# Peptides against a protein of PDB entry 2MBZ: the designs that were tried, part 58

Target 1, 143 residues: chain A of PDB entry 2MBZ
Amino acid sequence: GINLTPEEKFEVFGDFDPDQYEEEVRERWGNTDAYRQSKEKTASYTKEDWQRIQDEADELTRRFVALMDAGEPADSEGAMDAAEDHRQGIARNHYDCGYEMHTCLGEMYVSDERFTRNIDAAKPGLAAYMRDAILANAVRHTP

## One batch from the design tools (peptide; made by RFdiffusion4, then SolubleMPNN)

Design b2_p17_4_s2 (from b2_p17_4, 10 letters changed)
Fold by OpenDDE base, seed 1:
Structure b2_p17_4_s2 (fold): chain B 143 residues (1-143), chain A 17 residues (1-17)
Amino acid sequence: as target 1 above (143 residues)
Amino acid sequence: TQRSAGALAFASMYMAP
């Protein structure tokens, strides 16, 4: 799991504990390249690394919420650019994330109620908006 | 929110089925 003390984990992740899903993730995706890449990269992550990742996620959340509040469609350049930044963040921090994989993640946001609930805590419909933006971004990059 | 950031981190760390 994440090699932080319980106190550090709480400081970074708050009430959300990614390690609570460790067994499920291993069972579902443990034999994938993405899983192996993620485990290899994150094994050396410090508290500061995890904090940066959380900060990036929070910034992205704010960005999507702002787009929604402004009435920008999920297939707008702004929304698709935010989706692209999300994809690149995954690639940088965890594993090679192509557009197909990214769309799968987007679908998970709306099909797994745990993700939907947690994401929509920032704004109702955010998960669906992100999914749509991710899909649109994938489409524009796969002509 | 912190919860949404955590959820996104989880999504980033682990792939979808």
Scores: peptide ipSAE 0.083, ipTM 0.755, DockQ to the pose 0.602
Fold by OpenDDE base, seed 3:
Structure b2_p17_4_s2 (fold): chain B 143 residues (1-143), chain A 17 residues (1-17)
Amino acid sequence: as target 1 above (143 residues)
Amino acid sequence: TQRSAGALAFASMYMAP
């Protein structure tokens, strides 16, 4: 699990507790390379590491929201670039994340109501916008 | 925003093909 105190977890993740899903994640993906890589990388993460990851996520969220507010399509260069940065962030912090994997993550954002509700707290429709941007970015890199 | 960031973290950490 996440090696943070309850107070630290609240400071970093707010009302969302990723450890609530530990058993489900292990059951669904415990035998995958992605799971192994993530467990190995995050095992040594400090509060500062997790905070940095959340800061990156916050910046990306603001970026997508700004694009939506500006009326930019999810397949615009700006939106696709934001999606690419998201993919690279996953690769840097958790596990090797190719474009197919990234597309699967994007689909999860809209198919799992738990993700949709949490993501759309920033702006209604954000999860769908991110999914579409992720797909567009994958397409332009894998024609 | 914190909740949204947490959701993204969960997706990044735990989703696998």
Scores: peptide ipSAE 0.079, ipTM 0.759, DockQ to the pose 0.652
Fold by OpenDDE base, seed 5:
Structure b2_p17_4_s2 (fold): chain B 143 residues (1-143), chain A 17 residues (1-17)
Amino acid sequence: as target 1 above (143 residues)
Amino acid sequence: TQRSAGALAFASMYMAP
């Protein structure tokens, strides 16, 4: 799991506890290459590493919210670029993330109520907006 | 927000069905 003290976990993740999902994730995807890559990469992560990941996620959230507030469509260059940065961030921090995998993640944002509720806490409709941007970005990069 | 960051972290750390 995440090798942080309870106090460090609270400082980095707040009320969200990723470890509460460890059993479900292991049961569903424990034999996948993505799971193996993620566990291998994150095994050595320090508090500062996790904080950087949270900072990146927070910045991306603000970026998408700003696009929505400006009325930019999800298939705009700005939204698609934000989606691409999201994909690349997953690749750096966790596991190889191609456009198909990214599309699957986007669909999960709107089909799994747990994700939808938590993402939309920043702004109603954010999960759907991100999903649409992810799809648009995948389409423009499809040969 | 911290909640949104946590949600995105979860989405990134764990695979889609």
Scores: peptide ipSAE 0.086, ipTM 0.760, DockQ to the pose 0.562
Fold by OpenDDE base, seed 4:
Structure b2_p17_4_s2 (fold): chain B 143 residues (1-143), chain A 17 residues (1-17)
Amino acid sequence: as target 1 above (143 residues)
Amino acid sequence: TQRSAGALAFASMYMAP
C-alpha cells in the first residue's frame, strides 16, 4: 500500500489509516482503470507527496466549512469552484476524474457511512454539502 | 481535521461503486 514507515504514516494521516481499506478497495475496484492509474501514480509518492495531498484535503475541508458557515448554497459559484478544484486535484494525484466520476464520488460521501462519519467530523452535513456542490458543478459543465 | 483529510484522500484515491 502506502510506502511509509509507521511513524511517517502517523505524521501524515494521524489516527486515520488508509491502508486498512486496501483489501476492500482491491476487491471492489481492483479491475478498474481508476485503481490502475492510482497505483501507478502513487507508487513513486514520497512522504512529502502524501503530506501535500493531505494538506490539499484539509484546505478543501476548511473551504467548504467556511462556505457553509457563511450560508452559501452548495450550488453557489464559490461552492462549485471548490468542487471543481477537488475534481482537478483527484485528476492530478490519482486518476482521470470526469464529472460523472466526481458525482459518483460525491454520492459515496453520503451513502457510505464510513465516509460520512469521517467527513462530518469537521462539520455536520459537510458530506452532503460537498455532494451537492459536486453535483452542481457537474451540471453546470454538462453541455 | 486530520480524520476528514484522510477520508477525503481515500475518496480521491478510489472510485465509487
Scores: peptide ipSAE 0.087, ipTM 0.759, DockQ to the pose 0.596

Design b2_p17_4_s3 (from b2_p17_4, 8 letters changed)
Fold by OpenDDE base, seed 3:
Structure b2_p17_4_s3 (fold): chain B 143 residues (1-143), chain A 17 residues (1-17)
Amino acid sequence: as target 1 above (143 residues)
Amino acid sequence: TKRSAAALAFASAYLAP
């Protein structure tokens, strides 16, 4: 699990505890390479590492919201570039993330209401927008 | 946006298909 005190977890994640899902994640994905890689990478993460990851996520969130507010479609170059940065961020911080894996994650954002509610807290429809941008980015890189 | 960031981290770190 995440090696932070309850206070540190609140500082980094706010009203959300990722460790609440540790057993579910292990049950669903414990035998995958992605799970193994993530456990190996995050085992040494400090509070500062987790904060950096949250900051990167916040930046991407603001970027997508700005695109939506500007009326840019999810398959615009701007939206696809943001999706690509998201994919690369996953690769750096957690596990190898190809375009197929990324599209599966995007679909989860809209099919699992827990993700949808949390993501859409920034802006209604953000999860769907991200999913569509992720798909568009995958298509342009794997025609 | 902390909850949104946490959701993205949760997806990336934990619920990976």
Scores: peptide ipSAE 0.122, ipTM 0.762, DockQ to the pose 0.688
Fold by OpenDDE base, seed 2:
Structure b2_p17_4_s3 (fold): chain B 143 residues (1-143), chain A 17 residues (1-17)
Amino acid sequence: as target 1 above (143 residues)
Amino acid sequence: TKRSAAALAFASAYLAP
């Protein structure tokens, strides 16, 4: 898991403690390739790596919010590009993330209230917007 | 926000379909 000190975890994640979900994650996805890949990749991550990941996520959040505020539809080029960057970020940092996997993640954002609440803290409806953008991006890249 | 970034990281790193 995340091998940062409590102080480092607070600096990177704030009040959010991802390790509180370790048991649930293992129970639900412990036998998946994604889980194994993530554990393998993140095992070597430093504080700086985690901070980078958080910064990337924050940037993406701001990007989606800006698109929403501008009235850009979720299937706009801008929104789909943001979704693509999100997918690639997952692939780079955690596990292989194809378009089908990404679509499933998008659905989770709106079906798991915990994700919806946390994501929508930035802007109401953001989770749904992301889900729609993810789906649109998947469609445009799927032959 | 910090929470949003953490949430996205959690989704990416921990919760997978």
Scores: peptide ipSAE 0.113, ipTM 0.754, DockQ to the pose 0.659; fails the geometry check
Fold by OpenDDE base, seed 5:
Structure b2_p17_4_s3 (fold): chain B 143 residues (1-143), chain A 17 residues (1-17)
Amino acid sequence: as target 1 above (143 residues)
Amino acid sequence: TKRSAAALAFASAYLAP
């Protein structure tokens, strides 16, 4: 679990509290390799580590928004590259993330209202755009 | 935004299908 103080958690995550989902996550993922890998990696994370992860996510968000504003389709090279960077970021920070897992995450962005609402706070339609880019990136890397 | 970053972190680190 996240071992930051309440004050540190607020500084890093703001109004979003990931710990409120701990029980749901354990119920859904507790017996998976991804869960075990994530717990192993994050157990030693400092405030600076969590902040870095959030900064990377912020940068990715801005990148996707810029692509949308420029009119780049979700299956453009730029959008697919951003999706690939997202996949690699998950692998680096949390757990092994293949293209199948990544596409499942993309589908969750548009099928779970909790994710859609939070993602689209940056720009309406961002969740759908990311899902489409993730899918396109997976397709181009699948034989 | 910070809110979207938190959402992405949640998706990546915690809740997935």
Scores: peptide ipSAE 0.136, ipTM 0.768, DockQ to the pose 0.605
Fold by OpenDDE base, seed 1:
Structure b2_p17_4_s3 (fold): chain B 143 residues (1-143), chain A 17 residues (1-17)
Amino acid sequence: as target 1 above (143 residues)
Amino acid sequence: TKRSAAALAFASAYLAP
């Protein structure tokens, strides 16, 4: 699991505890290269590393919300660029994330109510917007 | 929000489909 003290976990993640999904993650992904890569990378992460990851995610959330507020379509260059940055962030922090993988993640955002609820806390419909942007970004990079 | 950030981080790190 995440090698932080309970206090550090609360400081970084608040009420969300990613370790509560450890068994589910292992069941779904335990035999994949992505899982192995993520476990290897994150094993050495400090509180500061996790905080940086959360800050990046928060910034991305704000960016998508701003795009929605501005009325930018999910297949706009701005939205697709935000999706690309998200994909690259996954690649840097966790595992190699190709466009197919990213598209699958986007679908999970809208099909798993746990993700939908948490994402849409920032803005209703955000999960769907992100999914659509992720798909559009994948399409433009895989002609 | 912090919950959204945590959810995105979790999705990226763990619950990929």
Scores: peptide ipSAE 0.128, ipTM 0.762, DockQ to the pose 0.632; fails the geometry check

Design b2_p17_4_s4 (from b2_p17_4, 7 letters changed)
Fold by OpenDDE base, seed 1:
Structure b2_p17_4_s4 (fold): chain B 143 residues (1-143), chain A 17 residues (1-17)
Amino acid sequence: as target 1 above (143 residues)
Amino acid sequence: TKTSAAALAFASAYLAP
């Protein structure tokens, strides 16, 4: 799990506790390379590392929301670029994330109500917008 | 929001492989 004190966790994640999903994650993906990569990478993360990851996520959320507010379609260059940054962020921080994997993640964002609820807290429909942008980005990078 | 961003980053990292 995340090797931070309860206080540090609260400072970084607020009321959201990622470790509450530890058992489910292990059960679903414990035997995958992605899981192993994530565990190895995050094992050395400090509070500052987690905060940086959170900041990146916040920025990305703001970008997507701004795109939606501006009326930019999910398959616009701007939206696809944001999706690409999202994919790269996962790759840097957690595990190798190809376009196929990213597309699967996008589908999960709209099919798992827990993800949808959490994502749409920033803006209703954000999860769907992200999914569409992720798909479009994957398509443009998969000739 | 931070909660949504956290969910985004860590759900993708944790709840996803």
Scores: peptide ipSAE 0.100, ipTM 0.754, DockQ to the pose 0.620
Fold by OpenDDE base, seed 4:
Structure b2_p17_4_s4 (fold): chain B 143 residues (1-143), chain A 17 residues (1-17)
Amino acid sequence: as target 1 above (143 residues)
Amino acid sequence: TKTSAAALAFASAYLAP
Protein backbone atom coordinates (compact mmCIF):
# COMPACT_ATOMS: atom_id res chain seq x y z
CA GLY B 1 0.00 0.00 0.00
CA ILE B 2 0.91 3.64 0.42
CA ASN B 3 4.16 3.76 2.37
CA LEU B 4 3.25 6.61 4.69
CA THR B 5 2.87 6.60 8.44
CA PRO B 6 -0.67 6.77 9.78
CA GLU B 7 -0.03 10.37 10.72
CA GLU B 8 1.24 11.25 7.27
CA LYS B 9 -1.72 9.51 5.66
CA PHE B 10 -4.07 11.56 7.77
CA GLU B 11 -2.23 14.75 6.89
CA VAL B 12 -2.50 14.03 3.17
CA PHE B 13 -5.80 12.20 2.81
CA GLY B 14 -7.71 13.18 5.93
CA ASP B 15 -10.59 10.89 6.73
CA PHE B 16 -10.37 9.20 3.34
CA ASP B 17 -8.17 6.11 3.48
CA PRO B 18 -7.26 4.94 -0.01
CA ASP B 19 -5.81 1.73 1.41
CA GLN B 20 -9.29 0.64 2.44
CA TYR B 21 -9.83 -0.20 -1.22
CA GLU B 22 -6.57 -2.08 -1.75
CA GLU B 23 -8.15 -5.52 -1.66
CA GLU B 24 -10.97 -4.58 -4.02
CA VAL B 25 -8.55 -2.91 -6.42
CA ARG B 26 -6.34 -5.97 -6.47
CA GLU B 27 -9.29 -8.25 -7.09
CA ARG B 28 -10.72 -6.16 -9.90
CA TRP B 29 -7.63 -4.76 -11.62
CA GLY B 30 -4.66 -6.67 -10.27
CA ASN B 31 -3.95 -8.29 -13.62
CA THR B 32 -4.02 -5.09 -15.68
CA ASP B 33 -1.06 -3.14 -17.00
CA ALA B 34 -2.43 -0.01 -15.37
CA TYR B 35 -2.32 -1.62 -11.95
CA ARG B 36 1.24 -2.79 -12.45
CA GLN B 37 2.36 0.61 -13.69
CA SER B 38 0.71 2.37 -10.79
CA LYS B 39 2.28 0.06 -8.24
CA GLU B 40 5.68 0.57 -9.81
CA LYS B 41 5.43 4.36 -9.96
CA THR B 42 3.90 4.95 -6.56
CA ALA B 43 6.23 2.57 -4.72
CA SER B 44 8.82 5.34 -4.52
CA TYR B 45 6.42 8.18 -3.79
CA THR B 46 7.08 10.35 -0.79
CA LYS B 47 4.63 12.27 1.32
CA GLU B 48 5.38 15.26 -0.87
CA ASP B 49 4.46 13.29 -3.97
CA TRP B 50 1.12 12.21 -2.53
CA GLN B 51 0.43 15.73 -1.34
CA ARG B 52 1.15 17.02 -4.84
CA ILE B 53 -1.29 14.51 -6.28
CA GLN B 54 -3.95 15.64 -3.82
CA ASP B 55 -3.25 19.28 -4.62
CA GLU B 56 -3.54 18.61 -8.34
CA ALA B 57 -6.81 16.77 -7.85
CA ASP B 58 -8.16 19.57 -5.69
CA GLU B 59 -7.15 22.16 -8.25
CA LEU B 60 -8.88 20.17 -10.97
CA THR B 61 -12.01 19.98 -8.85
CA ARG B 62 -12.00 23.73 -8.33
CA ARG B 63 -11.45 24.26 -12.03
CA PHE B 64 -14.41 22.13 -13.05
CA VAL B 65 -16.62 23.68 -10.38
CA ALA B 66 -15.69 27.13 -11.65
CA LEU B 67 -16.59 26.10 -15.19
CA MET B 68 -19.95 24.79 -14.02
CA ASP B 69 -20.63 27.93 -12.01
CA ALA B 70 -19.83 30.01 -15.07
CA GLY B 71 -22.31 28.01 -17.11
CA GLU B 72 -19.71 26.63 -19.47
CA PRO B 73 -20.85 23.48 -21.26
CA ALA B 74 -18.96 20.28 -20.55
CA ASP B 75 -17.95 20.25 -24.22
CA SER B 76 -16.54 23.77 -24.08
CA GLU B 77 -12.89 24.37 -24.80
CA GLY B 78 -12.31 25.14 -21.16
CA ALA B 79 -13.92 21.96 -19.91
CA MET B 80 -12.21 19.80 -22.51
CA ASP B 81 -8.86 21.36 -21.63
CA ALA B 82 -9.45 20.57 -17.98
CA ALA B 83 -10.26 17.00 -18.95
CA GLU B 84 -7.07 16.81 -20.98
CA ASP B 85 -5.04 18.02 -18.01
CA HIS B 86 -6.72 15.38 -15.90
CA ARG B 87 -5.77 12.69 -18.39
CA GLN B 88 -2.18 13.89 -18.51
CA GLY B 89 -2.01 13.96 -14.73
CA ILE B 90 -3.06 10.34 -14.56
CA ALA B 91 -0.44 9.48 -17.15
CA ARG B 92 2.33 11.25 -15.22
CA ASN B 93 1.45 9.96 -11.80
CA HIS B 94 -0.04 6.51 -12.23
CA TYR B 95 -0.33 4.77 -15.59
CA ASP B 96 -0.54 5.30 -19.32
CA CYS B 97 -3.90 6.87 -19.91
CA GLY B 98 -5.14 7.13 -23.46
CA TYR B 99 -8.44 8.64 -24.43
CA GLU B 100 -10.28 5.33 -24.35
CA MET B 101 -8.99 4.61 -20.87
CA HIS B 102 -9.96 8.09 -19.82
CA THR B 103 -13.52 7.73 -21.07
CA CYS B 104 -13.81 4.49 -19.12
CA LEU B 105 -12.72 6.30 -15.98
CA GLY B 106 -15.30 8.98 -16.67
CA GLU B 107 -18.01 6.37 -16.95
CA MET B 108 -16.90 4.92 -13.64
CA TYR B 109 -17.40 8.32 -12.02
CA VAL B 110 -21.11 8.14 -12.77
CA SER B 111 -21.67 4.38 -12.58
CA ASP B 112 -19.97 3.67 -9.25
CA GLU B 113 -22.02 5.41 -6.60
CA ARG B 114 -19.02 5.65 -4.29
CA PHE B 115 -17.19 7.83 -6.79
CA THR B 116 -20.31 9.81 -7.61
CA ARG B 117 -20.99 10.63 -3.98
CA ASN B 118 -17.41 11.60 -3.26
CA ILE B 119 -17.03 13.74 -6.36
CA ASP B 120 -20.41 15.40 -6.03
CA ALA B 121 -19.56 16.41 -2.48
CA ALA B 122 -17.81 19.36 -4.10
CA LYS B 123 -20.78 20.20 -6.31
CA PRO B 124 -23.88 18.24 -7.29
CA GLY B 125 -23.53 16.96 -10.82
CA LEU B 126 -19.76 17.34 -10.92
CA ALA B 127 -19.15 13.67 -11.70
CA ALA B 128 -21.48 13.82 -14.69
CA TYR B 129 -19.92 17.08 -15.83
CA MET B 130 -16.45 15.57 -15.66
CA ARG B 131 -17.60 12.46 -17.52
CA ASP B 132 -19.08 14.59 -20.27
CA ALA B 133 -15.96 16.75 -20.51
CA ILE B 134 -13.75 13.66 -20.65
CA LEU B 135 -15.86 12.21 -23.43
CA ALA B 136 -15.87 15.46 -25.37
CA ASN B 137 -12.11 15.75 -25.06
CA ALA B 138 -11.69 12.20 -26.31
CA VAL B 139 -13.98 12.85 -29.27
CA ARG B 140 -12.11 15.96 -30.37
CA HIS B 141 -8.87 13.96 -30.39
CA THR B 142 -10.20 11.14 -32.53
CA PRO B 143 -8.82 10.91 -36.10
CA THR A 1 -12.39 19.42 -1.24
CA LYS A 2 -10.32 16.80 0.50
CA THR A 3 -12.96 14.19 -0.15
CA SER A 4 -13.19 15.02 -3.83
CA ALA A 5 -9.44 15.16 -4.25
CA ALA A 6 -9.02 11.85 -2.47
CA ALA A 7 -11.67 10.25 -4.66
CA LEU A 8 -9.98 11.49 -7.80
CA ALA A 9 -6.63 10.29 -6.53
CA PHE A 10 -8.13 6.89 -5.82
CA ALA A 11 -9.55 6.64 -9.31
CA SER A 12 -6.29 7.74 -10.87
CA ALA A 13 -3.99 5.67 -8.71
CA TYR A 14 -5.85 2.40 -8.32
CA LEU A 15 -8.63 1.94 -10.83
CA ALA A 16 -8.60 1.07 -14.49
CA PRO A 17 -11.37 -0.05 -16.84
Scores: peptide ipSAE 0.112, ipTM 0.762, DockQ to the pose 0.674; fails the geometry check
Fold by OpenDDE base, seed 3:
Structure b2_p17_4_s4 (fold): chain B 143 residues (1-143), chain A 17 residues (1-17)
Amino acid sequence: as target 1 above (143 residues)
Amino acid sequence: TKTSAAALAFASAYLAP
């Protein structure tokens, strides 16, 4: 799992403890390539690495919120570009993430209440907006 | 459908406050 001290985890993730999901993740997807890749990549991550990843995520969240506030559709070029950056970020930091995988993740964001609550903490409806943008981006790249 | 085993961990880290 994440080999940070409790204090470091709090500094990066606040009251949220990602390690509480480790057993569930292993049980559900422990035999997948994505799981293997993520374990291999993150095994060497420092506090600074995790903080960087969090900062990147926060920036992307701000982009999506700004798009929503501006009334831009989730299938706008701006929203689709943000979704593409999200996909590439996953690929860089965790595991190979093609468009099909990305759409599956987007659907999970709205179907699993745990994800929805966490995402929508930034803005109500953000998870659904992201899912729609992810789908639109996948469609334009896989006609 | 197809979901990565690392999805929950990723989402937790990505969406962490």
Scores: peptide ipSAE 0.094, ipTM 0.751, DockQ to the pose 0.103
Fold by OpenDDE base, seed 2:
Structure b2_p17_4_s4 (fold): chain B 143 residues (1-143), chain A 17 residues (1-17)
Amino acid sequence: as target 1 above (143 residues)
Amino acid sequence: TKTSAAALAFASAYLAP
């Protein structure tokens, strides 16, 4: 799991405990390359690393919310750029994330109610907006 | 929220398809 003390975990994640999903993740994706890469990368992460990841996620959330508030379509350049940054962030911090993988993640955001609820806590419909932006970004980068 | 951010980061990482 995440090598942080309970106090450090609280400082970084608040009431969210990512380790609560460890067993489910292992059961569902334990045999995938993504899982292995993520475990390898995150094994050395410090509190500062995890905090950086959270900060990046917060910033991206704010960007998407701002785009939605402005009425920008999910296939706008701004929304697609935000989706691209999201993809690259996953690639840097967790595992290789191509456009196909990214679109699958986007679909999960709207199909798994746990993700939908957590994402939409920032703004109703955010998960669907992200999914659409992710798909649009993938399409524009498809050869 | 912080929980939402954590979900965005970790959900995509841990709950990956």
Scores: peptide ipSAE 0.097, ipTM 0.749, DockQ to the pose 0.629; fails the geometry check

Design b2_p17_5_s1 (from b2_p17_5, 8 letters changed)
Fold by OpenDDE base, seed 5:
Structure b2_p17_5_s1 (fold): chain B 143 residues (1-143), chain A 17 residues (1-17)
Amino acid sequence: as target 1 above (143 residues)
Amino acid sequence: TKTSAGALAFASMYLAP
């Protein structure tokens, strides 16, 4: 999976342990194209690669939080653009992510309490805001 | 590294189509 030493994993992921979900992910998605793509891409990732991915995620989180704090609607151009960048980030780093799949991911953010809790750690309601922005972005790109 | 990065990493890694 993630070819990092325990110390490197701590430096990159901190309190989050991605390995705790490895078995569940394999059981649920092990036969999907997305899973195969992700395993193929991440197999060669270095500590620097993983750190870059985390930095991108941090930046996106801060961006969404700033939009919420500014009172921007989730269907604003700013929020939809952030959602688009999120989709593209998944596509670059993990697996092909079309608008339909992105919408499904957004729904999971609010329907699975584990995702909701983890995402909302940055700001209460962030998961719902992201879901709404993802949906709005998908709608504007799928006339 | 911030906790928020872990949240999004979980989102990207946990769900595959």
Scores: peptide ipSAE 0.106, ipTM 0.771, DockQ to the pose 0.532
Fold by OpenDDE base, seed 2:
Structure b2_p17_5_s1 (fold): chain B 143 residues (1-143), chain A 17 residues (1-17)
Amino acid sequence: as target 1 above (143 residues)
Amino acid sequence: TKTSAGALAFASMYLAP
């Protein structure tokens, strides 16, 4: 799992415990390239690395919320750019994330109630908005 | 929020369709 002390994990993740999902993730995705890449990359991550990842995710959330509050469509340039940054962040930190993979992740945000509930805690409908932005971004970058 | 950030991180780290 994540190589942090319980105290460090609390500081970085708070009430969210990623280790609680380790077994489920291994069962569902353990044979995928993405899983292997993520394990390889994150094996050397420090507390500061994990904190950076959380900060990036939090910033992205605020960015999407701001777009929604402003009434920007999910297929607006701003929303699609935010989706692109999200995709690139995944690629940089975890595993190669093409547009097809990204759209699948977006669909998961609205299909897995655990993600939907957690994401929408910031703003109702945020998961769906992100999914739509991810799809739009993928479309504009796909021949 | 902290929960939202965690959810996104979970998706990135563990869920690979």
Scores: peptide ipSAE 0.099, ipTM 0.764, DockQ to the pose 0.640
Fold by OpenDDE base, seed 4:
Structure b2_p17_5_s1 (fold): chain B 143 residues (1-143), chain A 17 residues (1-17)
Amino acid sequence: as target 1 above (143 residues)
Amino acid sequence: TKTSAGALAFASMYLAP
């Protein structure tokens, strides 16, 4: 899985252990191109790489929360741009992420209670807001 | 402001049907 020492994992991920889902992810998606791409890319990741990924996720979360607090609609240019950056981040770090894939991920955020609970820990309704922004961003890029 | 870095990291590793 993640090639870090227990201490490094704690420093980077804190209370969240992504490796607890490794078996489930493998069982459900192990035969997909996305899974293979992710395994290939992350195999060489250092602690610094994982920390960067976490920092990017933190920044994105804060960005969406700020948009919500400002009352910006999920289909605003700001929210859609944040969704686009999220999509591109997935593409850089894990696997090719087109707009259809991204939309599916957004739907998972609101349909899988584990995602909803963990995302909404930052702000109630954040998962739904992200899903809506992801969908809006996909629509504007698919004429 | 609280963050959901772990959740988003999980989302990157996890796929939707």
Scores: peptide ipSAE 0.101, ipTM 0.768, DockQ to the pose 0.455; fails the geometry check
Fold by OpenDDE base, seed 1:
Structure b2_p17_5_s1 (fold): chain B 143 residues (1-143), chain A 17 residues (1-17)
Amino acid sequence: as target 1 above (143 residues)
Amino acid sequence: TKTSAGALAFASMYLAP
């Protein structure tokens, strides 16, 4: 799991405990290359690494919220670029994330109520907006 | 609380089926 002290975990993740999902993740995807890549990469992560990841995620969230507030369609260049940055972030920090993989993640954001609830805490409908942007971004990159 | 950031981190750890 996350190789941080309980205090460090709280500082980085707050009330959210990613380790509570470790068993489920292993059960569902433990035999995939993506899982192995993620475990390998994150094994050496420091508190600073995790904090950077959280900061990037937070920035991306704000970016999507701003797009929604501005009335930008999910298939706008702005929204698709944000989706692309999200995909690239996953690729850098966790595992190779192609466009098909990314679209699957987007669908999970709206089909798994846990993700929907947590994402929409920032703004109602954010999960759906992100999913749509992810899909649009995938489409434009796979002509 | 940065719930959305945590959610995205969680999503990144979760893999697509």
Scores: peptide ipSAE 0.095, ipTM 0.762, DockQ to the pose 0.536

Design b2_p17_5_s2 (from b2_p17_5, 8 letters changed)
Fold by OpenDDE base, seed 4:
Structure b2_p17_5_s2 (fold): chain B 143 residues (1-143), chain A 17 residues (1-17)
Amino acid sequence: as target 1 above (143 residues)
Amino acid sequence: TKTAAGALAFASMFLAP
């Protein structure tokens, strides 16, 4: 799992317990390349690395929320660019994330109530907005 | 300010494939 002390985990993740999903993740995805890549990459992560990942996620969330508040469509250049940055962030930090994989993640955000609830804590409808932006970004990069 | 984004990203990275 995450090689942080309980105190460090609290400092980075607060009330969210990433270990809560470890068993389920292993059961569902333990045999995938993505899982293996993520385990390999994160094995050496420090508290600073995890904090960076958290900060990047927070920034992305704020960015999407700002787009929604401004009334920008999910298929706008701004929203699609945010989706692209999200995809690239996953690729850097965890596993290779192509557009198809990214689209699958977006669908999970709206189909798994746990994801929807966690995402929409920032703003109602954010999960759906992100899914739509992810899909739009994937479409514009399809030959 | 911390949001649920970090948790979301973490969960997404582990539950998405």
Scores: peptide ipSAE 0.084, ipTM 0.760, DockQ to the pose 0.533; fails the geometry check
Fold by OpenDDE base, seed 1:
Structure b2_p17_5_s2 (fold): chain B 143 residues (1-143), chain A 17 residues (1-17)
Amino acid sequence: as target 1 above (143 residues)
Amino acid sequence: TKTAAGALAFASMFLAP
């Protein structure tokens, strides 16, 4: 799991407890290369590392929300660029994330109500917007 | 928001591999 103290976890993640999903994650993905990569990378993460990851995620969220508010379509260059940054962030921080994997993640964002609820807390429809942007970005990079 | 950041982290790292 995340090797932070309860206090550090609260400072970084607030009321969200990522470790509550540890068992489910292991059951679903424990035999994948992605899981192994993630465990190896995150094993050395400090509080500062996790905070940086959260900051990056927050910035990305703001970008998507701003795009939505501006009326930019999910297949706009701006939205696709944000999706690309999202993919690259996953790749840097957790596991190799190709466009196919990213598309699968996007679908999960709208098909699993837990993801949808959490993502849409920032703005209703954000999960769907992200999914659409992820798909569009994948398409443009896989001609 | 912090919630959104957590959601993205969760989506990227946790319920996903």
Scores: peptide ipSAE 0.075, ipTM 0.755, DockQ to the pose 0.565; fails the geometry check
Fold by OpenDDE base, seed 3:
Structure b2_p17_5_s2 (fold): chain B 143 residues (1-143), chain A 17 residues (1-17)
Amino acid sequence: as target 1 above (143 residues)
Amino acid sequence: TKTAAGALAFASMFLAP
């Protein structure tokens, strides 16, 4: 798991505790290649690494919120580009993330209340907006 | 926000449904 002290975890993740989901993740996907890749990559992550990942995610969140506030459709160039950056970020930090994998993650954002509630804390409807942008980006890259 | 960033990280760790 994430080998940070409780204090460090709070500094990086706040009230969100990713370790509480470790058993569920292993039970559901422990035999997948993605799980293996993620465990191998994150095993050496420091507090600074995790903080960087959170900062990248926070920046992406701000981009999506700004797009929503501007009234840009989720299938706009801006929204699809943000979705592409999200996909690439997952690939760098966790596991190889193709467009099919990415669309599955996007669907999880809206189908699992745990994700929806946390994502929408930034802005109501953000999870759905991200899912739609992810799907649009996948479509334009896999015609 | 930290909460949103954490959720995105969790989504990455949750892998593929």
Scores: peptide ipSAE 0.083, ipTM 0.754, DockQ to the pose 0.586
Fold by OpenDDE base, seed 2:
Structure b2_p17_5_s2 (fold): chain B 143 residues (1-143), chain A 17 residues (1-17)
Amino acid sequence: as target 1 above (143 residues)
Amino acid sequence: TKTAAGALAFASMFLAP
């Protein structure tokens, strides 16, 4: 699991407990390359690393919310660029994330109510907006 | 929210079916 003390976990994640999902993730994805890559990469992560990841996610959330508030379409350059940064962030921090994988993640954001609820806590409809931006970004990068 | 940000980060650890 995450090599942080309970106090450190609280400082980084607050009320969110990532360990509550460990068993489910293992059951669903334990045999995938992505899971293995993620476990390998994160095994050495420090508190500072996890905090950076949270900060990046928070910044991206604000960016998408700002785009929505501005009325920018999910297939706008700004939204697609944000989606690309999201994809690259996953690649850096967790596992190789191609455009196909990214679109699958986007679909999960709207199909798994747990993700939808958590994402939309920032702004209603954010999960759907992200999914659409992710798809648009994938399309523009498809040969 | 912080929880939402965390969910986004770990959403990447949940692969789509």
Scores: peptide ipSAE 0.080, ipTM 0.750, DockQ to the pose 0.523

